# Peptides against a protein of PDB entry 6FRK: the designs that were tried, part 84

Target 1, 411 residues: chain A of PDB entry 6FRK
Amino acid sequence: NEEVLNAMLKEVCTALLEADVNIKLVKQLRENVKSAIDLEEMASGLNKRKMIQHAVFKELVKLVDPGVKAWTPTKGKQNVIMFVGLQGSGKTTTCSKLAYYYQRKGWKTCLICADTFRAGAFDQLKQNATKARIPFYGSYTEMDPVIIASEGVEKFKNENFEIIIVDTSGRHKQEDSLFEEMLQVANAIQPDNIVYVMDASIGQACEAQAKAFKDKVDVASVIVTKLDGHAKGGGALSAVAATKSPIIFIGTGEHIDDFEPFKTQPFISKLLGMGDIEGLIDKVNELKLDDNEALIEKLKHGQFTLRDMYEQFQNIMKMGPFSQILGMIPGFGTDFMSKGNEQESMARLKKLMTIMDSMNDQELDSTDGAKVFSKQPGRIQRVARGSGVSTRDVQELLTQYTKFAQMVKKM

## One batch from the design tools (peptide; made by RFdiffusion4, then SolubleMPNN)

Design b2_p14_1_s3 (from b2_p14_1, 10 letters changed)
Fold by OpenDDE base, seed 4:
Structure b2_p14_1_s3 (fold): chain B 411 residues (1-411), chain A 14 residues (1-14)
Amino acid sequence: as target 1 above (411 residues)
Amino acid sequence: DLLKTYEQILKALK
């Protein structure tokens, strides 16, 4: 039993290291998982694999929880949010994404470009802000970021802005001059929150980078960028560990709307290749799609019908670009995110819905829909004829449903 | 679980 545990933990540790999780965190996780697993309970016939997966999941959840409540802006107040991070971290883009997020939530939001170091920083911010219709401030002539930040914050405070985002200079590497500038800006504007923006693609460097920022500036929040496609989430764990600050948002692509509140469970599920279930649930819930609660309740009871699957397909179709949904699903590589594959994927989904539209209520509402069809093969032929598809296409759908329903029963 | 669900749905859509 201990050998099996050690072998499985070795695989998990390898996968976590391949996911750019810091070696110290992986080692700690391994020890914590070993301590959390009762070997006697593991002997009693519980699915050893499920137990280890659950223990790993719980310990990863703890690694993402810094034990500190995330700062949240106060409605009707002036909330100053200072962004810090290296050049290329996606900091400037993330400022615009956060501003757009709050603007869409009905906050009076603005952007300040206090990056005087990078040529065209203000033009880039202005372009992003203008495209999103976000008010912005900056200078083409002022070289002191403290002056720009102070003037911009004062201006937007006087105009009763609720969310005042300050983008600061980034450098290609950690430099003392950068940290001094950040401290001077922070002291001048007295931000309510300092957000460290980290690129997840830097892998094992995430810990050292995040620590260097936390050691110099009072980082209170983390945003992780470039979590699109196959981006390894392991650096996010390193950032939380180093900063002792919660991840508040993640950047999931290049678009201004490729930005979402960080959720622990979905993120860990995605990191483990289990998928972003809760992020999908939450994105579906944010769409205020009717019947989501009813579906969640059915899933909790291990009930799943073909109708429930149809409703899920409708929900998927309502979520917008299929690429965003597929990117939330483990083992769906970036290749499914290509615009060409999106239309094909939507066409396939629509085809499956058309097959289900040819099913009757008895077939759709059966808790064992696959068994209904298996007992009466003539139903497959009826549905195939009704939907204009092959009997094979119907069988494929039923096979898919069966795999799904079996998974829900094992939840 | 819902995403393993969607993953299976979408693996099934492949």
Scores: peptide ipSAE 0.016, ipTM 0.424, DockQ to the pose 0.057; fails the geometry check
Fold by OpenDDE base, seed 1:
Structure b2_p14_1_s3 (fold): chain B 411 residues (1-411), chain A 14 residues (1-14)
Amino acid sequence: as target 1 above (411 residues)
Amino acid sequence: DLLKTYEQILKALK
């Protein structure tokens, strides 16, 4: 029994190390799980695999909980949020995502660019802010980030902004000059929250980096970026352990909407390869699929049209990168989430939608769309010419539709 | 394949 337990724990530890969980945390987790199981095996004839998975899940949930309540902005007050992190962590993009998140929630939000080190930092922030219709401040001439941050914070405080986000300089390496600059900015603006932005793809380096930031500045919150199909997210545990600060949001892609509040249970479930069925359901519900009931009802009656397929493709496109959706489904390995396969899958989906844009309402709304085209082959040639594709591409779409419609009829 | 993915999404939503 102990040999079987040790073998299963070794497999779990290997999987956690492959998920970029820090080796010290994996060792501590192994000892905690072993101690928990040695106590619980005395009580219940449960499946050993389920017991180990449950014990591992409980210990990972504890590692993500710093025991500190996350900071939240106060409505009707001025809340200054300072961002810190390395260059390439996604810090500047994350500032825009957080600003857009609060703006969509009805907060008066603004952005300050205090990155004087990186050429074009202000132009990038200005471009992102303008696209999202977020007010911004920065300078092309001032080189002191303390002056820019102080002037920007004062300006937006006087204009009664509720959320004031300050983007700071990132460096490629931990440099004393970076930490001194961050401390000077923090002392000048007196932020209500300091957010450390961490790239999930840096793996085992997450602990040392997160600790170096926490030892120099009072990090109170963590945002983890690049939690797309490439990063397993184990570095997030190292960031929480080192900073003793909660993860408040995650960045899931390049789009401004690829940003969500952190949820512990779905994150740990995904890290263990159990999938995120709850997050998939929540993501599908957030898409205002008000038509989900109507679609589910049509699906229950075995009705599925080309229009219903088109609407589902639009919904999939609105869900963001296809890799993220796949990464929420149990048993989809990370290999399905390769960047090449995602772009190809989205390009294929967009091609299918372009073919359907050349169809008429009679073709789209038919309960047997494939039969409408088979009875009148001239329709295939019309749609092919209208969409700039071959008649074969239209026939392949109709073949895929027929497979979907047959699946729906069997459901 | 897109079809297999869609089948699995539909199966996860039931």
Scores: peptide ipSAE 0.016, ipTM 0.460, DockQ to the pose 0.099
Fold by OpenDDE base, seed 5:
Structure b2_p14_1_s3 (fold): chain B 411 residues (1-411), chain A 14 residues (1-14)
Amino acid sequence: as target 1 above (411 residues)
Amino acid sequence: DLLKTYEQILKALK
């Protein structure tokens, strides 16, 4: 029994190391799981695999919980949020994502660029902020980030902003002068929350990096970025352990909407390769796909139109990148969509929707749309001309639709 | 159910 337990724990430990979990945390987890499992209960014929999986899951949940309640902004107050992190961590992009998240929730949100070190930092922030219609502050002439941050915070406090996000210069671990600048900014603006932004792809370096920031400034929150890539996010456990601060959000892609509140259970499930069924259900529920009850009811009756397919494509586009959706489905490994395949897949969907935008209501609402086009081939030529595509592209869409409609009839 | 539908949609888009 102990040999079987040790073999199964070795497989789990290997998988956690391959997920960039720190070797010290993996060793501690192995000891904690071994102490939590009664060998006598394992002898009684319980599903040993399920018991070990549950014990591992519980210990990973404890590792991602720092035992500290996450900071939350107070409505009707001026909340100053300072961002810190390495250059290339996605910090500037994450500032814009967080600002946009709060703006969509009805908060009066703004952005301050206090990055004077990186050429074009202010132009990049300005571009992102303008696209999202977020008010911003920065300078092309002021070189002191303390002055820019102080003036920007004062300006937006006087204008009664509720969420004031300050982006700082990205640092390398070897630049002590840049850590002093970060501390001077923090002391000048007195932020209500300091957010450390970590790139999930840096793997085993996460602990040492997170500690270097926590030793200089009072990091109270962590945001993990690039969880759309090959990184399984095991480095996030190291950041929580080093900072003793909760993960509050995750960045799941390059789009401004590729940003979600951190949830412990879905994250650990994904880390273990179990998929994120709960996060997918929550994301589907947040989309108010309540109109999907009518669609699910139609699907249950074996009815599927080109309009129903169009609405499904709109829903998929609202869910965000295909890589995220696939990464949430159990058994779809992260390798299935390289970053290049996501843009191509979205472009393909948009092309299919553009073809359907050139269809009429009789074509869209037919229970056998393919038969409508087969009876009158002139419809294919009309739709092709209207959408600027080949007749072959329209035929390919109709072939895909027919495959879907046949699958729905078998449900 | 919805998940299976999306999975099927994604499989047919490949």
Scores: peptide ipSAE 0.015, ipTM 0.439, DockQ to the pose 0.032
Fold by OpenDDE base, seed 3:
Structure b2_p14_1_s3 (fold): chain B 411 residues (1-411), chain A 14 residues (1-14)
Amino acid sequence: as target 1 above (411 residues)
Amino acid sequence: DLLKTYEQILKALK
């Protein structure tokens, strides 16, 4: 029993280390899990594997909980949010993502570029802000980030902005001059929240980096970026441990929409490779896919039409990057998230939808759409001409549909 | 690939 426990704990510890969890945290977790299981009389009939998994999950949840309530903006107030973090952390992109998130939630949001160190920082922020239709402030001539931040905050306060996001300078290394600049900016603008942006891909360096920021500035929130890459997000645990601050959001890609509120349970589930079925369901429900219940009922009855497939392709496209959806499914490893495959996958879906847009209701709503086309081959030629594709492309779509419909009938 | 993915999505939604 102890050998089996130790073997399973070793496997879990290896998986956590491969997920960029800090080695100290993994050791502590191992000890805590072992102690918790040693204290729980292993009733002879309990699935020891499930018990260990549950104990590990519970301890990981505790590691992500700093015991501090996340700061939340107050509606109708001016909330100043200062961003801090190294260059390449995704800080500037994350400022735009957060601004866009709040704007979409009906907050009057703006962006300030107080990064005077990086050439083109203001142009980058301006491009992102303009694309998202977010008001922005910055200077091409002022070199003091304190002046820019102060003037920008004052301007947007006077214009009754509710969310005022200040992007600061990031350097490649932890330098005292960076921390002094951040402190001067923080003192001048008196932010309601200081957000540390951390790149998850730095692995074991997350703890030391996060600590260095927290030791110099009053970091109250963490945002973890680049969780779409090879990083499984174990560095997030290190950031929470070091900053004693909650993760408020995660960046899950390069797009402005690749940004979501942090949820502990889904994140830990994903970290363990359990997938995020619940987050997938939540994300599907947030899309007000009222038709999903109807689809689930149809799927339960083994009914699947070309229209049902079309609606599901629309749903997949609405859910955002296909990589994110895949990364929420158990057993879909990060290898399916090769950046090149996502745009290609979306382009393929869009092509399939364009073919289906040339189908009629009889073809779309048939419970055996492939048989409708097989009985009347002239339909394939009509659809091909209507969608500007080959008859082969239509046949490939019908072949895919047939495979899905057969699969649904077996479900 | 897309087919297997869609199968898994559908299976996860059940």
Scores: peptide ipSAE 0.017, ipTM 0.449, DockQ to the pose 0.129; fails the geometry check

Design b2_p14_1_s4 (from b2_p14_1, 8 letters changed)
Fold by OpenDDE base, seed 5:
Structure b2_p14_1_s4 (fold): chain B 411 residues (1-411), chain A 14 residues (1-14)
Amino acid sequence: as target 1 above (411 residues)
Amino acid sequence: DTFKLFEQILEALK
């Protein structure tokens, strides 16, 4: 039993190291899991694999929980959020994503560019802000980030902005001058929250970098970026451990919508390669629950119509970037979605929906839509003409529908 | 790919 446990823990530890989890955290996890597993309970014939997986999962959840409640903005107040992080961490992009997130939630949001070090920092922020219709402040002439941050914060406070996001200079190296500048900015604007932005792809360097920021400025929140890449997110655990601050959001792509609130359970499931089943379920449930409950009930009865498929395609399109949805599915690594595949996948969905828009209610609501079309081949020709597609495209849709309907009947 | 996604969504909803 101990040999089996040690073998399984070795596999898990290897997978966590391959996920960029810090070696010290992996070692600690291994000892914690060993201490949490009663070897006597393992002897009782319980599924040893499930028990070890559950113990590992539980200990990883603890590693992501700093035991500190995440800061949340107060509605109707001026909330100043200062961003800190290395150059190339995605900090500036993340400022825009967070601003856009709050704007979409009905907050009066603005952006301040206090990055005076990087040429074109203000132009980049301005471009992102303008695309998102977010008010922004910055200077082309002022070189003191303290002045820019102070003036911008004052301006937007006077204009009754609720979310005031301040982007700061990022440097390639941890320079004392950078940290002093960040501290001077923080002291001048008195932020309600300091957000450390970390690139998930930096792997084992996450701990040292996160610690260096926390030791200089009062980091209260972490945002992890580039979780759409090959980065399995193990560096996020290192950031939490080093900063003792919660992860509040994750960046899951380059689009302004590739940004979501951090959820512990889904993140750990993804880290373990289990997929984000819960987050997928939650995201499917965040779509109008009532329509989904009715669908789930039909699915339980082995009923699946072309209309039910159409409604699910509408739901998938409402879920946002297809990259995020696929990245939540077990066994779909982020690599399966090259940026080109998302637009193509959405175009394919829209094409299928356009074909179904040319179907009648009898065809859409049939429990065996494929049989309706097979009995009367003239229907395929009608739908093909109505949707401007080939009869082959309609047959391919019906073939796919038949596969789904067969899967539902096996459910 | 889209259909595989849909199958997986349905499988996750089980």
Scores: peptide ipSAE 0.023, ipTM 0.472, DockQ to the pose 0.088
Fold by OpenDDE base, seed 3:
Structure b2_p14_1_s4 (fold): chain B 411 residues (1-411), chain A 14 residues (1-14)
Amino acid sequence: as target 1 above (411 residues)
Amino acid sequence: DTFKLFEQILEALK
C-alpha cells in the first residue's frame, strides 16, 4: 500500500513539475499529501486514486490561498492601482485588460503610462487605451516616472475616475534601480493596490522573481499572464507562495478580452488536467443562456435544429476566446488551437452564422434542416445568394449540421 | 476543427 501510494505520488509530482510547479513546493506537497492520507483507509479498499487526487487537489488549493483577502476597488472612490513587473511579463497589456474589465463593469477607468525607460511605452499604452476607449495619461517629454504618475493620478482624481491604473517601467532583469523607481512611484501616488504581473512561462523562475518584487515593494495582488499555450500555470503557485498575495486575475491570451478573474478551483482542476467542466458550465450560466436549459432539454430529446446550432455559435462567441473554452475541457491543452486558429475559427463561425441569417424560420426550426434543403435544392441557391456565399458553402454548413444532429440523436 | 470543438463542448455538457 505504501509502495502504491509512493508510485502514485511520484506520477503526480512529475505532472506538477511538468506544469511548472516549483520543485520545493512539489516536495512539500508530497509530504503534506502523504501525511494527510490515512494508509489504513487506503487499505480498506477505497479508491486509492480518487483519494490521492482529492488530497493533492486540497493541498494545491491551499498553495494558491495566501490566507489574505484580495483587495477589491470601492465603488465611488478613486482607487489607484499600480502595476509592477518585468519587461515582457505582459504588464502593459494587462493594465489595458484590467482597465477594460472594469470599464465593461461600469467603472470610470483610466490608464497612466509611467514607463519612461522603454521607448514607445506611451505609444503602446495610448494605442491600447484608444482601441478600448479608455482615457489615458502620459508624457513624451517628462522623463521622471514619479512626476508623470503623480500628475496623472492627480488629474484623474480631480476628474472623479474610480479606477486609476498606473503602468510602471519594466526591465529585463531584477535591478536595484528598477526597485528604487517603483518605490519612489509608490510613495508619490500612494496606491491602494500594487499588482505584480508575472509571466507564467518562466516556469521554475517564478518563485525567485516574485520574491524579489515582494521584498522590495508591497505587492498586494498578483496577475499571472500567458496562461495560454504551454504554461500550465504552476508558476502561479510559486508567485502566491513568494508574495503571500492572492492572484486576482489571469491573462489567457493576447486579446483585451483574454482576461478573467482568478478562480482557485477551476485553476487547480486545469493544472491537474482535470479540466474545468464546472467553470465552463458556470461561464455558460453567467451568460444568461436561459436558452441553454431549453437546449439541454432539446439535446436530451435528440432534437437539434439549425437555430439551435446558431444559438450555440452565438453562445460560443459570447464565451470569448476559444482558447479559454478549450482550456476548460479536460484533456484539451491550450495548444489545441494555435492563436492564429482562434481568429480563423471565430471568422468561420461568423461566416456560418451569416449563412444561417439568410435562412427562413422553416429551415432554421426544422428538426431535419438538411432534409428540408435536400428536398428543395432551390433553398440552397436562395440562401447562398442571400448570404453572398457559394452553394458549396451552404452545403458544407448543412453537412456539418447533419453531423451534429446525428451526434445529438445518439445522445 | 470548430465542429470538433463544438462536439466536445456538447459532450462536456452531458
Scores: peptide ipSAE 0.023, ipTM 0.484, DockQ to the pose 0.101
Fold by OpenDDE base, seed 4:
Structure b2_p14_1_s4 (fold): chain B 411 residues (1-411), chain A 14 residues (1-14)
Amino acid sequence: as target 1 above (411 residues)
Amino acid sequence: DTFKLFEQILEALK
């Protein structure tokens, strides 16, 4: 039994190392899992694999919990959020994503570009901010980031902004001059939160990088970027361990919407290749689908209408890029939809919704919508004409709906 | 593909 446990733990440790989990954390996890597994309970015929998986999962959950409550902005207050991180970490993009996230939630949000070192930093921030309709501040002439940050923070405080995000200079390397600049900016603006942005793709360098920032500046939050790529996110564990700060958000792509609140359980599930079922449920729940309870209750009763399908398509469209949704499904890698297939999938979904927009309430609300259309073929022709599609396209939609309705009836 | 996704979402909501 101990040999089997050691063999399975070796496999898990190898997989975690391949997921960019720091070797020290993997060793600690191995010891903690060994101490948490009662060998006597393993002898009692419990599925050894499930016990080890549960123990590994539980210890990974502890590794992403710094034991510190995440800072949250206070509504109606002026919350200054300073971003720190290396160049290429996705820091500037993440500032825009966070600003957009809060703006969509009805916060008065703004962006300050205090990156005076990188040519075109302000233009990049301005482009991102303008696309998202986020107010921004910066200078083309001022070279002191302290002045820009101070003036920008003062301006937006006076304008009663609630979320004031300050993007700072990044460097290609950890340089003392960068840390001095960050400290001067932090001292001048007195941020309510300092966010360290880390690229997940740097692998084993995550610990050393995160530690170097925490040793110089009071990092209180972590954002991990580039979790859409080949990075399995193991570096996130290293960031939490080094900074003793919670991960608050993750970046899951290049789009401004490729940004989500960090959730421990989904993240660990994804890291283990179990899929992000909880994150999918939570994304579905965060959509404040007032009718989610009503839908769940209908699904429990095996009822599924074309209207219910339409509402679910609206929900899927609100969840953002299909690549993110697929990456949450067990057994579907993030690579399953190339960027080209996503636009096509969204266009296809929108086409299906346009077909349903040409249906009447009797057709949409029927528990047997396909039978309504089969009994009166003239309905298919009406819907096809109304939506500007072929009768075949309507028939394909009805065929797909029928498959779903049958699946729901088997639930 | 959209329908497979929706099936998977429904399975995940079980």
Scores: peptide ipSAE 0.021, ipTM 0.481, DockQ to the pose 0.089
Fold by OpenDDE base, seed 1:
Structure b2_p14_1_s4 (fold): chain B 411 residues (1-411), chain A 14 residues (1-14)
Amino acid sequence: as target 1 above (411 residues)
Amino acid sequence: DTFKLFEQILEALK
């Protein structure tokens, strides 16, 4: 039994290391799991794999919980949030995402660009802020980030802003001059929260970087970025361990909406390759599918129309990148769709929707849409001409619809 | 395949 346990723990440890979990944390987790597993309960014929997986899951949940409650902004107060992190971490993009997140919730939000080191930093922030209709401050002439941050914070405090986000300089390397500048800015503006932004794709370097920031600046929150790419998320555990600070949000793509509150259970489930069925359901429910119950009820009755398929394609497109959706399904890794395959898949969905935009209500709302077209072949030619596609493309859509409708009838 | 994805989403929602 101990040999079997050690073999299974070795596989789990290998998978965690491949997920960029720090080697020291993996060793500690292995010892904690061994101490938590009663070998006598393993003898009772319980699925040894499920038992080990559950023990690993519990220990990983403890590793992402620093035992400190996440800072939350106070409504009707001025909340100053300072962002810190390396260049290329997604810090500047994440400032805009966080500002937009609070703006959508009815908070009076603004952005300050205190990055004087990077050429075009202010132009990039201004472009992002203008697209999102977020007020911004910065300078093209002032080179001292302390002056810019202080003036910007004072201005937006006087204008009764509730969320004041300060973006600081990121550098390519951990340099003492970066930390001195960050400390000077922090001392001048006295932020209510300091957010460390970490790129999940840096793998085993996450611990050393997160520790270096925490040793110089009082990091109180972590945001993990690039969880839509090859980043398996194990670096997030290293960031929490090093900073002793909670993960508050994750960045899941390049779009301003590709930003969500951190949820521990879904994240650990995904890290273990268990999928996130609950997070998929939550995302499907957060998509105001006001008709989710009506759709589920139609599906239970074996009814599926071309309109129902169109609405589902709209919903899939609203869920964001297919790679994220697939990464929530058990047994599908984030790598299942390369970025190229995702764009091709989205282009294919848009093409199918454009074909359906040329259909009439009788065709869209028929419970046997394929039979409506088969009885009157002139409809296929009309839709093909209206959408600028071949009659073969319309027939292929109808063939795919028929396969779906048959699957729904078997549910 | 977008259809295979949709099938898998529907199976996961069962």
Scores: peptide ipSAE 0.022, ipTM 0.483, DockQ to the pose 0.097

